# Peptides against a protein of PDB entry 5VZU, part 43

Target 1, 271 residues: chain A of PDB entry 5VZU
Amino acid sequence: GRTLEDIFHEHMQELILMKFIYTSQYDNCLTYRRIYLPPSRPDDLIKPGLFKGTYGSHGLEIVMLSFHGRRARGTKITGDPNIPAGQQTVEIDLRHRIQLPDLENQRNFNELSRIVLEVRERVRQEQQEGGHEAGEGRGRQGPRESQPSPAQPRAEAPSKGPDGTPGEDGGEPGDAVAAAEQPAQCGQGQPFVLPVGVSSRNEDYPRTCRMCFYGTGLIAGHGFTSPERTPGVFILFDEDRFGFVWLELKSFSLYSRVQATFRNADAPSPQ

## One batch from the design tools (peptide; made by RFdiffusion4, then SolubleMPNN)

Design b1_p12_4_s1 (from b1_p12_4, 5 letters changed)
Fold by OpenDDE base, seed 2:
Structure b1_p12_4_s1 (fold): chain B 271 residues (1-271), chain A 12 residues (1-12)
Amino acid sequence: as target 1 above (271 residues)
Amino acid sequence: VLEEMRRDLYKP
């Protein structure tokens, strides 16, 4: 029977063959597409742009990060043997912040998995409810015949009366110092560590993160076979670095801003 | 086994 070792060797041979095909395509048919940087908006979580990522078997990849209201998107600029260029490698829901536990509990993969799967269920419920509201809103354009209900005038007056008892009781104002919940200072990063059993290409990732969000990541077999969106965590480290935890893959990808300034990379102004 | 095989066959 095929051993796990046989399957691993076949997968490695296929990956090498796919890399060879991609490398050999440079001689025959390169379709060049001009890439435009997305315009920056004041409400963008960080400046949009090009990031370099590292996936274990694929090596260096380029991803475009862009913001679309309450969503962020990572789009592959470089394809790999699994996912072609132009695919959305990550989709981030900026409505659904992930609260990481303390540093000790962050090492527990099952705890992170629980937190993310609970958020995934909320996102699914909100999508179902929003689908119902959009359905019900179209049904109620029945013509409200504005029957003018007549303004009946009735005036009546009456009077009564009475009394006044004055009870004094001078209850002391207990100074309930409402501890103003200091708005969680958006600027203090929290300690960050990968869960045990999450594969990283290197251990040289930021040990402090600003915030995390729920997201989905695209995974596929070689040649873009059986593409699936899987749950994950977008981790914002700083203005120039973010990560993605792929829960099903138990892997982490680190993305760092491409510091190169590109001339004429801005999208043409919509005419 | 099956989950490990899936992690090996499917990549981001």
Scores: peptide ipSAE 0.345, ipTM 0.872, DockQ to the pose 0.222
Fold by OpenDDE base, seed 4:
Structure b1_p12_4_s1 (fold): chain B 271 residues (1-271), chain A 12 residues (1-12)
Amino acid sequence: as target 1 above (271 residues)
Amino acid sequence: VLEEMRRDLYKP
């Protein structure tokens, strides 16, 4: 039977071959597509734009970060042998904040996995509930055959009188304990460390983070085979840096803003 | 083993 070593060697040979094929395709026929930077909105978590991402064995890739209401999206601008350009590498749910534990418990991968999987289950439940409401609303537009209802005459219904007694029902103001939205501590980032067994390309990642969110990342085999969305954590470090923890892969990708200024990169105003 | 193989075969 094939050994684990044989499978690994076959995989490495395939990876090299795929990298060679992609590199060689650039010599034959290049289709250039203009990329526009997404417009910034006041409610955007950070300025949208181009980020350079570290993808372990694939090296450095370019990702466009954009905001779509309560979701953020990372779109591959460069592709690799697994995930081609134009795919949504990450989808972030800005409704589902991840609260990281203390620095000691952040080293525990199983604790992070538990927290994320609990949020994933909530997201799944919300999607099931919202799917039921959308299904019932579509059934009732049977074709209203506009049968011309004959003009039955307006019977003058009589003016019933004015009896006006105001009942003073003094409903006690139920103290809506406004769950004090803990003021988003906008200022001081919390200490951050990767869990033990999560691979990073480099140990040079920010050791403080502002906030984290639930997200899903796209993974695939070579040639975009068997693509699936896996649970993960989006980590906002600062205005120019974010990370993604791929739970199933036990890997971390660091994304840093492309500091280059592009002339005429703004999207044309919708005419 | 199987999870490790999966992590090697599937990439982001």
Scores: peptide ipSAE 0.343, ipTM 0.863, DockQ to the pose 0.218
Fold by OpenDDE base, seed 1:
Structure b1_p12_4_s1 (fold): chain B 271 residues (1-271), chain A 12 residues (1-12)
Amino acid sequence: as target 1 above (271 residues)
Amino acid sequence: VLEEMRRDLYKP
């Protein structure tokens, strides 16, 4: 029977073959498409733009980060044997913040998994509830048969009168001391560590993060086979770095801003 | 085994 080693060798041969096919395609035909950088908005969590990520054996990839209201999106600019260019590698829900535990409990993969799966279930419930409201609203356009209901008459304007007295009752305004909602401390960076058993290509990741959000990442087999969205954690480290923890893969991807300035990379103003 | 193979075969 095929051993696990045989399957691994076959998979590595397939990966090498796919890389060879992609490189050989460059010798035959190159199609160039201009990519525009997304415009920055005041409400963007960080400046949108191009980031370099590393996907284990695939090497260095380029992802574009963009913001869409309460969602962030990572789009592959470079493709690999698994996920083609132009695919949305990550989708982040900026409504669903992940609170990381203390540094000791962050080492526990099962604790991180629990926290993320609880948020995933809330997101699923909200989608079901919003789907029901959208479903019920469409059902009631039964055909209004235009029955010509008759002109019922303009009944009159009775005028009645004036009187009653001003009772003075001077109830004291109890000073409800509005507890000043302390402005949600735009979180001072918290200590960050990867859980045990989460693979990173390099241990050189930031050891402090600003905030985390629930997200989903796209995974597939070679040739974009059986693509699915899996739960994960978006980690904002700083203005130029973010990470994604792929829970099912037990992997971490670090993304660093491309510091290159591009001339004429802004979308043309809509005329 | 199957989950480990899945993690090796499926990539982001």
Scores: peptide ipSAE 0.357, ipTM 0.876, DockQ to the pose 0.223
Fold by OpenDDE base, seed 5:
Structure b1_p12_4_s1 (fold): chain B 271 residues (1-271), chain A 12 residues (1-12)
Amino acid sequence: as target 1 above (271 residues)
Amino acid sequence: VLEEMRRDLYKP
């Protein structure tokens, strides 16, 4: 039977061949498409723009980070043999903050996996509940055929009397303990380490993070076969760096802002 | 094995 080594060798050969095909296309015909930088908004978590991402075996890729209300999106500007250009490599839910444990417990992959899967289940429940409200709201527009019911006459209603005894049942308002929104510690960054068994291209990643969020990452086989969104963690390090932990792949991608200024890269004003 | 194969075959 094929050994795991045979499968890995075949996969590496296929990956090299696909990379060779993609790079060889540059010698034949390049289609240039203008990319516009998203406008910065005051409520954006960081300035949107181009980031250089590390994708392990794929190497370095360009991703556009953009903000869409309570969601952030990473869009591939460069493609690879698995995920083509223009795909959303990551989708971040800015409503679902991940709290990392202490530095000792951050080394435990199973602890990070537990935390993320609990958030994934909450997101799934919220989507099911919101889907039901949107479904029930459409059903009630039955056509009110306004049949003109004829004018039946004013029967005089008799004036029956006044016996309102006011029962003073003073139901104490149960103190709804407002779940104290843990203050967004916009403070000192938390110590950060990758879990044991998470593959990084290098160990040169920031050892302090500002915030983490639940997200999904797009994965596929060669030629964009069987594309799937998998759970992950978006890690904001600073204004110019973020990471993504791909839980199912046990991998980490580091993204660093492209510091180049582009002339005429601003999105056209919506006319 | 199957999970390792999945991690090797599927990439971001």
Scores: peptide ipSAE 0.354, ipTM 0.874, DockQ to the pose 0.222

Design b1_p12_4_s2 (from b1_p12_4 with E7R F9L V10Y)
Fold by OpenDDE base, seed 2:
Structure b1_p12_4_s2 (fold): chain B 271 residues (1-271), chain A 12 residues (1-12)
Amino acid sequence: as target 1 above (271 residues)
Amino acid sequence: VLEEARRDLYVP
């Protein structure tokens, strides 16, 4: 029978061939879309902009990082045979921080999988509850006819009665040492390592991270067939580097800022 | 096996 290696080898050959066909077709007709850099906001986790990302078999791709309130988005600027340009390759929920374990337990893929799947379930529950509140809130604006029901002056009822027994017991004030939640020092990066069995194109990734968030990545077959969202982890390393762990694919994408300054790349102010 | 091999066709 065909081995998994044979299937993977054939898939890689098809990807290379498709990439070659697409690049060769660009000589005949290109549609150019102007890309504008998103405006930076004070509340943005890092400066938005262009990043070069590692996409395993596809190689290097260009992604625009942008912030949308409590969400971040990676949008493909370069397309590939599976995911076309303009698609949101990653969607990050900045409400759902992932706490990585210690460095020893970070090597355990099953531990990372557990943590991510627990957060995924919470996100799903919050989406269901928020859908119900938006549904129920529209139903209750029936016109409450404000009938002014009259002020009935109901009466003074009375006085009883006495007894007073005294019991002393002087329970000691247990010093509830309020464990001061040490403000999670937002500044010191924690040690970071990929789990065993997570593939990376390069082993030269940052070994410390600032913070992690739950997110979803877009995957599809050739020609954007059957696109789906898979759970993952956004890893912020620094101002110029982030990663995405594709949990179900057991792969890691490293994104590095494009250091080139673009003139006239700012979106025209909406007049 | 075949479902895993189909997943290997879905890439980011």
Scores: peptide ipSAE 0.307, ipTM 0.785, DockQ to the pose 0.197
Fold by OpenDDE base, seed 4:
Structure b1_p12_4_s2 (fold): chain B 271 residues (1-271), chain A 12 residues (1-12)
Amino acid sequence: as target 1 above (271 residues)
Amino acid sequence: VLEEARRDLYVP
């Protein structure tokens, strides 16, 4: 019987063929768009820019990493038969750090799956709670200003000044225990290994990571059919390398900074 | 069935 591996291998061959057809037949029909590098900010987790990503099925792709407050985004610069250029291949929630277990437990896919799904559920709860607060604020359609009829000048009744003393009710300010943001121990990387059964295009990935975050990846069928977001883990290795674990796909993408310098690639200043 | 299963490989 066809194994799952046989199906993936056949699909990879079809993707290679589709990519070849696309690049060979439509080269004359390509619309070129200038890409600008995002400006770097001091609060950015790493310098934004172009990364070469390894996608197991599609091969090498170019992704733009950018930072948007507490979110990071990977945008496809190269498209493939499933996901066209300009789509957000990964969206990272920098509020939701993932703590990887020790190296022995990192090999357990079910442990990583548990950790990621627990974070996914927290993210879902926060989205539901924040959705309720935003809904109640819009309901006050201010009353239509009914034209006030000209009310007559009622008279000056007098000034009696009663002396009522101030009650000093000293309501103690409840100590809002600021959940101590555990200082991001940015210093020492932890040992990193992929779980057993997670496929990597190359076994030569960094064996030490700085930090991990919850994220979602975009997946679709051929021609961008039925696009959906799947849960995953963003792995920051260093200034020039990050990874994404596609949890449901049991795959790993390694992203390495494009070292090429581009002239005139800076975004024009917003006018 | 198999052609549908080929088209329905949702990949990143």
Scores: peptide ipSAE 0.271, ipTM 0.775, DockQ to the pose 0.141
Fold by OpenDDE base, seed 5:
Structure b1_p12_4_s2 (fold): chain B 271 residues (1-271), chain A 12 residues (1-12)
Amino acid sequence: as target 1 above (271 residues)
Amino acid sequence: VLEEARRDLYVP
């Protein structure tokens, strides 16, 4: 019978052939654009820049990591048959930290799925609430036709009404239970392992992580057909490495910083 | 889409 390795090799050859066909068809119409590295900001989770990412049968791809307030973005620098260059392969919500369980429970895919789907539901609720506030605010600017209401006269100031006694209603200050912001455990990396049944191109991934966040990955059919966002987990390992767990795909992508120095790659100063 | 993307991101 065909081995899983034979199936992977055949499928990888098919994807390489598709990529070759697409590249060769446009050889006469290539547009070259300079890529600028994003400027580093003090509040950036790690230094922005180029990373090499693993995408299963697609192999190694180049992604630009950038930060946009409370969001991080992975933008494809290389394309594949499903997702073209310039698309956001991953979008990370830095507002929604994922708390991984202990190392034993990290092996349970259903536990990770529960945690991610609970965060996905919170993100959907916040989007619905924010959509209602934006919708109601636009409805009330009906044009106030300034009808010139006529100058009706000065009615006189009526008199001093009497000494209403101050009722000392000692309203006890309700203890606003300050939701204890669990101190972001900023310092110690936690043990990390992939859940059982999550596929990784290499088992040589970091076995400790700093923090995790909710995110979405972009998936599509060949030729970028029916593109959709699928839930996942961004895993920060260190300054030079992060991962993405594609939850519904049961796949893991490891991203490692491109250590090459580039000349004239800094973004032009905003004029 | 999901099944196609699963195949493409699959690692044996």
Scores: peptide ipSAE 0.361, ipTM 0.908, DockQ to the pose 0.861
Fold by OpenDDE base, seed 3:
Structure b1_p12_4_s2 (fold): chain B 271 residues (1-271), chain A 12 residues (1-12)
Amino acid sequence: as target 1 above (271 residues)
Amino acid sequence: VLEEARRDLYVP
């Protein structure tokens, strides 16, 4: 019978062959589009830009990280036989922080799975509630029959009423102690380890993370067949490195900033 | 079966 190793080897051969076929087709007709780096904003979690990501069997791919309010997005700049260039490989919800357990419990895949699925359910509930409020608000605009508003006569300006003395009621301004959101101490990162059974291409991932967020990754069959969003964890390691744990795939992608400087890569100023 | 199982490898 075919072993799991035989199946994996055949799949890798098919991926290499498909990559070769796609690469060989480039000589016939290519449309080139300039890619611009997203402008950096003060509220961006890290500087947006190009990252090299590890995609298991596909190897290294180039991903653009960008920020969109409380969402981050990874967009494929390079494509593969499953997910073409221009697709959103990862979508991160910066509203939904993942709290990792202690280092011992981080080795438990079921604990990470529980935490992620609980956050997934909250995100689903929030989407359902926001969908209901948008639905009910549209139903009550019955056609306002434009009844011709009768010309109400210009009522005359009544006169200056007198000198009401200002009572000095010295209401003490209650100190609204604006809970100064303590600037999230850019402090000691949390120890980080992959759960048992999560595959990484390299064991050389950062062993300390700053923060984690809920997100979804895009998966598909060959030729972008049946594309689906799978739940995962975005892991911020530092300014130049992040990871994504693909929960259902039990895989980890490491993303490292492309250190190359590009001339004229900034978006043109909106005229 | 095996050709179907190959198509069913959803990867990122």
Scores: peptide ipSAE 0.299, ipTM 0.788, DockQ to the pose 0.144

Design b1_p12_4_s3 (from b1_p12_4, 5 letters changed)
Fold by OpenDDE base, seed 5:
Structure b1_p12_4_s3 (fold): chain B 271 residues (1-271), chain A 12 residues (1-12)
Amino acid sequence: as target 1 above (271 residues)
Amino acid sequence: VLEEMERDLRVP
């Protein structure tokens, strides 16, 4: 029977062939677009810019990391047969931190799955609640036809009603137990290991991480068919490296900063 | 089967 390795090898050969066909057919009709690096902001989790990402059988791709308030975005600069250039390969919710368990429990894929799916459910609930507030606000601006109601008269200012006694109801201030925001351990990287059964192209990934966040990755069939967002974990290793665990695919992508200096790559100042 | 699985294979 075909081994899993045979299937991956055949799929890799098909992807190479497709990439070759696409690159050879488009040789006559290349559209060049200037890429600008996002400006760095003080509140950005790390410096935005170009990263080299590992995409299993596709190999190495170029991704632009950018920050948009409490969201981070990875945008493909290079495309593949499944996900074209310009698509958001990853979208990270910086509101939803993932707490990894201890190193022993990090090897358990089911534990990581539980944690990620619980956060996914919270994100869905927040989207439903925010959708209701936006829906109710638009319904009440019916056009008030300003009927000119007539000038009815000046009726008088009657009198001083009496001395109602001050009831001293001493309502005890209920101690709002401020849920102690566990201080974000900003300083020490935690030990990191991939769960058993998560495939990485290289076992040489950082064994410590600073923080993790909930995110979604984009998956599609050949020709960008049936595109879907799948749940995952963004892992910040350091200023120059991050990872993404594709939960449903049981795969890991490592992203490393492109160290090349680009001349004239800064975004034009907003006029 | 494999050709169907390859056609239905959604990847990043």
Scores: peptide ipSAE 0.396, ipTM 0.788, DockQ to the pose 0.143
Fold by OpenDDE base, seed 2:
Formats: structure tokens, C-alpha cells, sequence
Structure b1_p12_4_s3 (fold): chain B 271 residues (1-271), chain A 12 residues (1-12)
């Protein structure tokens, strides 16, 4: 039978061959698309721009992070054997914050999986309800000429009656210590660790994060075969670093801002 | 190994 080592060598040879084919095809027919940096908005979670990702076997990738109201998007600038350039590798729902547990429970992959899958179900329910409201709202603008039916002055009916027995019982004022919801200090980073069994290409990731959000990542086979969206967690570390936990893949990708200043990279103002 | 390789082949 083929050994696990034989299968490993065959897949590594296929990946190397694919990378070689892609690089060799570039010599004959490069379609250059001009990339514009998205304009920064005051309400953007961080400054939009180019980030360098590290994916396991694929190497270094460039992603454009942009903000679209309550959604963020990572768009591939570099293609790979699976996902071509210009695809949305990640879609983040900024309405659905993920609350990470304490550092001990963050090591439990099943706890993170539970939290993410509960949020995924809420997102699915909201999409179904919002689809119904958009459907029902178009149906009701039939011009019902509501003729004003006249105000009949319906009468004063009157009277009775009496008895009011007194029962005393003086239940003690239980001090409801209003647990002051400590305003979730929106600015202090929380300790962060990857769950056991989540693979990272580099163990040197930030051990503190600002906030987390629900998102989906795009996965596909070689040549963009059978593309699908998988659930994940967007981790904001700081102004220049974010991560994505691919839940089903049990993988973590770290993204760091490209510090290069690009001249003339701003989108032309829409005339 | 095989699941990790299939993972690496699906991870963009």
C-alpha cells in the first residue's frame, strides 16, 4: 500500500508543480489590475488597507481589508492554487461580537466551537426574518381607501360595588444588589490563546486581543473547485494585526499590515 | 497527516 509518507510526497509534488505552473504562466499572460486602497472612514474598526497573511502550505498572501457598514471584508490580492485573486477570502459580521471565555477555557476547542455555532445559528435566523420582512413590506401598499367610519358615541355604563379585605403581609425588601454591569471596558485587551488542536504556522502570535467577531472564510479545492463558506472568528489584536480562526479546518491565519506607503493608490474621487 | 494535508489543500 502507499505509505503516509508516499501520499505526503505526492501532494507536496502536486503543490510545487501547481506553483511552478502558475509562476510560468505569469511570464506569458499577466493581467495587471490596478488596486486602489479603500478610503478610510471615521467609523472603521481600524484603518483599511493591505495586510500580509501567512497560510500554511501556500506561503505569503496579500489581503485587502475594507469596511462596508457593519461588515468587514478580506479580498485576496494574491491568488493561490485554491482561491483566485479578487475573491473575498473572509467576510466579517461586525454586528456579531464573539465573547471569548477566560484563558483556561480558551484552550478548549469545543467551547469555542459551541460559541461560534450559536452565533452562526442567530445570523441564519436574522437572515430568514429579514427576508420575510422585505417580502411582506411590498405586499401591503394596496391603496385601501379606508373610508372613515363614523365615531358612534358608545355609552357610559355605570356602577357597582364594594368589598376590600386587608391582608398585611410585610415581605422584607430583598436588597437586589443590582450587579452593576461593569461597562465592558471597550478598550482593554483580553488574554488570548489558540485552542488545543488549532494549527498555526507561527506560534509567535499576539497573546492579547481587543475584540472578536463572527465571520465566514472561503475555502476551495485546487482550481477553485467546490467553493464553500466555513464559519470562523475574526480576532482584532491591534491597529496593524488581525487573525482568523478557521473553525472547521482547525487553523489560524495571522495578518499583519503592509507598512509600505503607496503613492497614488487612493481611489479617484467619483466624479 | 492525511487530514492535515487535505486541510492544507483547502486552506486558502
Amino acid sequence: as target 1 above (271 residues)
Amino acid sequence: VLEEMERDLRVP
Scores: peptide ipSAE 0.061, ipTM 0.751, DockQ to the pose 0.220
Fold by OpenDDE base, seed 4:
Structure b1_p12_4_s3 (fold): chain B 271 residues (1-271), chain A 12 residues (1-12)
Amino acid sequence: as target 1 above (271 residues)
Amino acid sequence: VLEEMERDLRVP
């Protein structure tokens, strides 16, 4: 019987053939869009820019990494038959750090799956709570038609004076214990290994990571059919390398900075 | 089932 591996292998062969056909068709009307590099900000986790990512079946793709407050985004610069260029291949929640277990327990896919799914549920709860607060605030500005209520007269109420003593009620200010945001310890990198059964294009990935975050990856069928966000782990290795573990797909993408410098690639200043 | 799984193969 065909295995899941056989299906992925056949799909990879189809994608190679599609890529070959597309690249061999010189008469393709190419639409060129100018891409600007995102400006670097001091609070950016790493320098934003272009990365070459490994997508197992598609091979190498170009992804733009950018930072948006407490979110990071990987945007496809190259498209493929499943996900076109300009789509957000990964969206990372920098509020939701993932703590990897020790190296022995990192080999356990079920342990990683548990950790990620627990974070996914917290993210869903926070989205539900924040959705309620935003909904209640907009409802009450119905236009009050200003009907002119008539001028009722000024009655002169009288002046009397007496002496009420000031009670000294010394209400102690309750110490709001500011929950000290634990400084993101620039922790020494921890040993890193992929779980058993997570596929990578090669075994040549960094064996030490700085930090991990919860994220979602975009998956789709051919022609961008049934697009869905799947849970995953963003793994920061260093300034020039990050990974994404696609949890449901049991796959790993390695992203390495494009070292090429581009002239005139800076975004125009907002006017 | 398998043909349906092939058509529904969603990848990143």
Scores: peptide ipSAE 0.385, ipTM 0.780, DockQ to the pose 0.149
Fold by OpenDDE base, seed 1:
Structure b1_p12_4_s3 (fold): chain B 271 residues (1-271), chain A 12 residues (1-12)
Amino acid sequence: as target 1 above (271 residues)
Amino acid sequence: VLEEMERDLRVP
């Protein structure tokens, strides 16, 4: 019978054929849009910019990495038959670090799955709680009908005198223990390996990672049908490389910085 | 199962 590998192989052949047909048709109206690099901020996890991502059956795609407060975003610059250009291929929650186990336990897909799903449930709970606070806060802004309070006349209350008894209220300075934000320990690079059964296009990925975060990836059928966000792990390897583990798909995408320097790629200063 | 997975193959 067909294996999952056979299905992925046939799907890869179909995607290659679709791409070949599309690129071989000279009647395609190509629209060109200028892409601006996002400005770098000091709080950015790494320098934002263009990365080449490996997308299994689709091959190489260009993704823009950008930072938005405590979120990172990968935006497709190149589209494919499933996910068009301009879509957010990955969305990373920089609030939710993933702690990888030791190297032996990293080979266990079920252990990674457990860790990711526990973080997913926390993210879901926080979204529900924050939704309730935002809901209750909006409910109390019923229109205060500003009943015109009648102008009661300012009675001139008289200037009674100066008795200055110095109350020695020795208010002890409550030691506001400033919770020292432990500087995000840029931990020594942890040994990294993909779990058994996670597909990679090649075995040439970094074997050490700096940190990992919870994220979601976008998946769809051909023509962007039934788009869904699936849970995954963003893996920061270094300044120029990151990965994404698509948990449900059991696949790994490696992203490598485009080393080309672009002149005039900065967004025009807001005038 | 496999034929259903072929029809509903959603990828990144």
Scores: peptide ipSAE 0.404, ipTM 0.780, DockQ to the pose 0.153

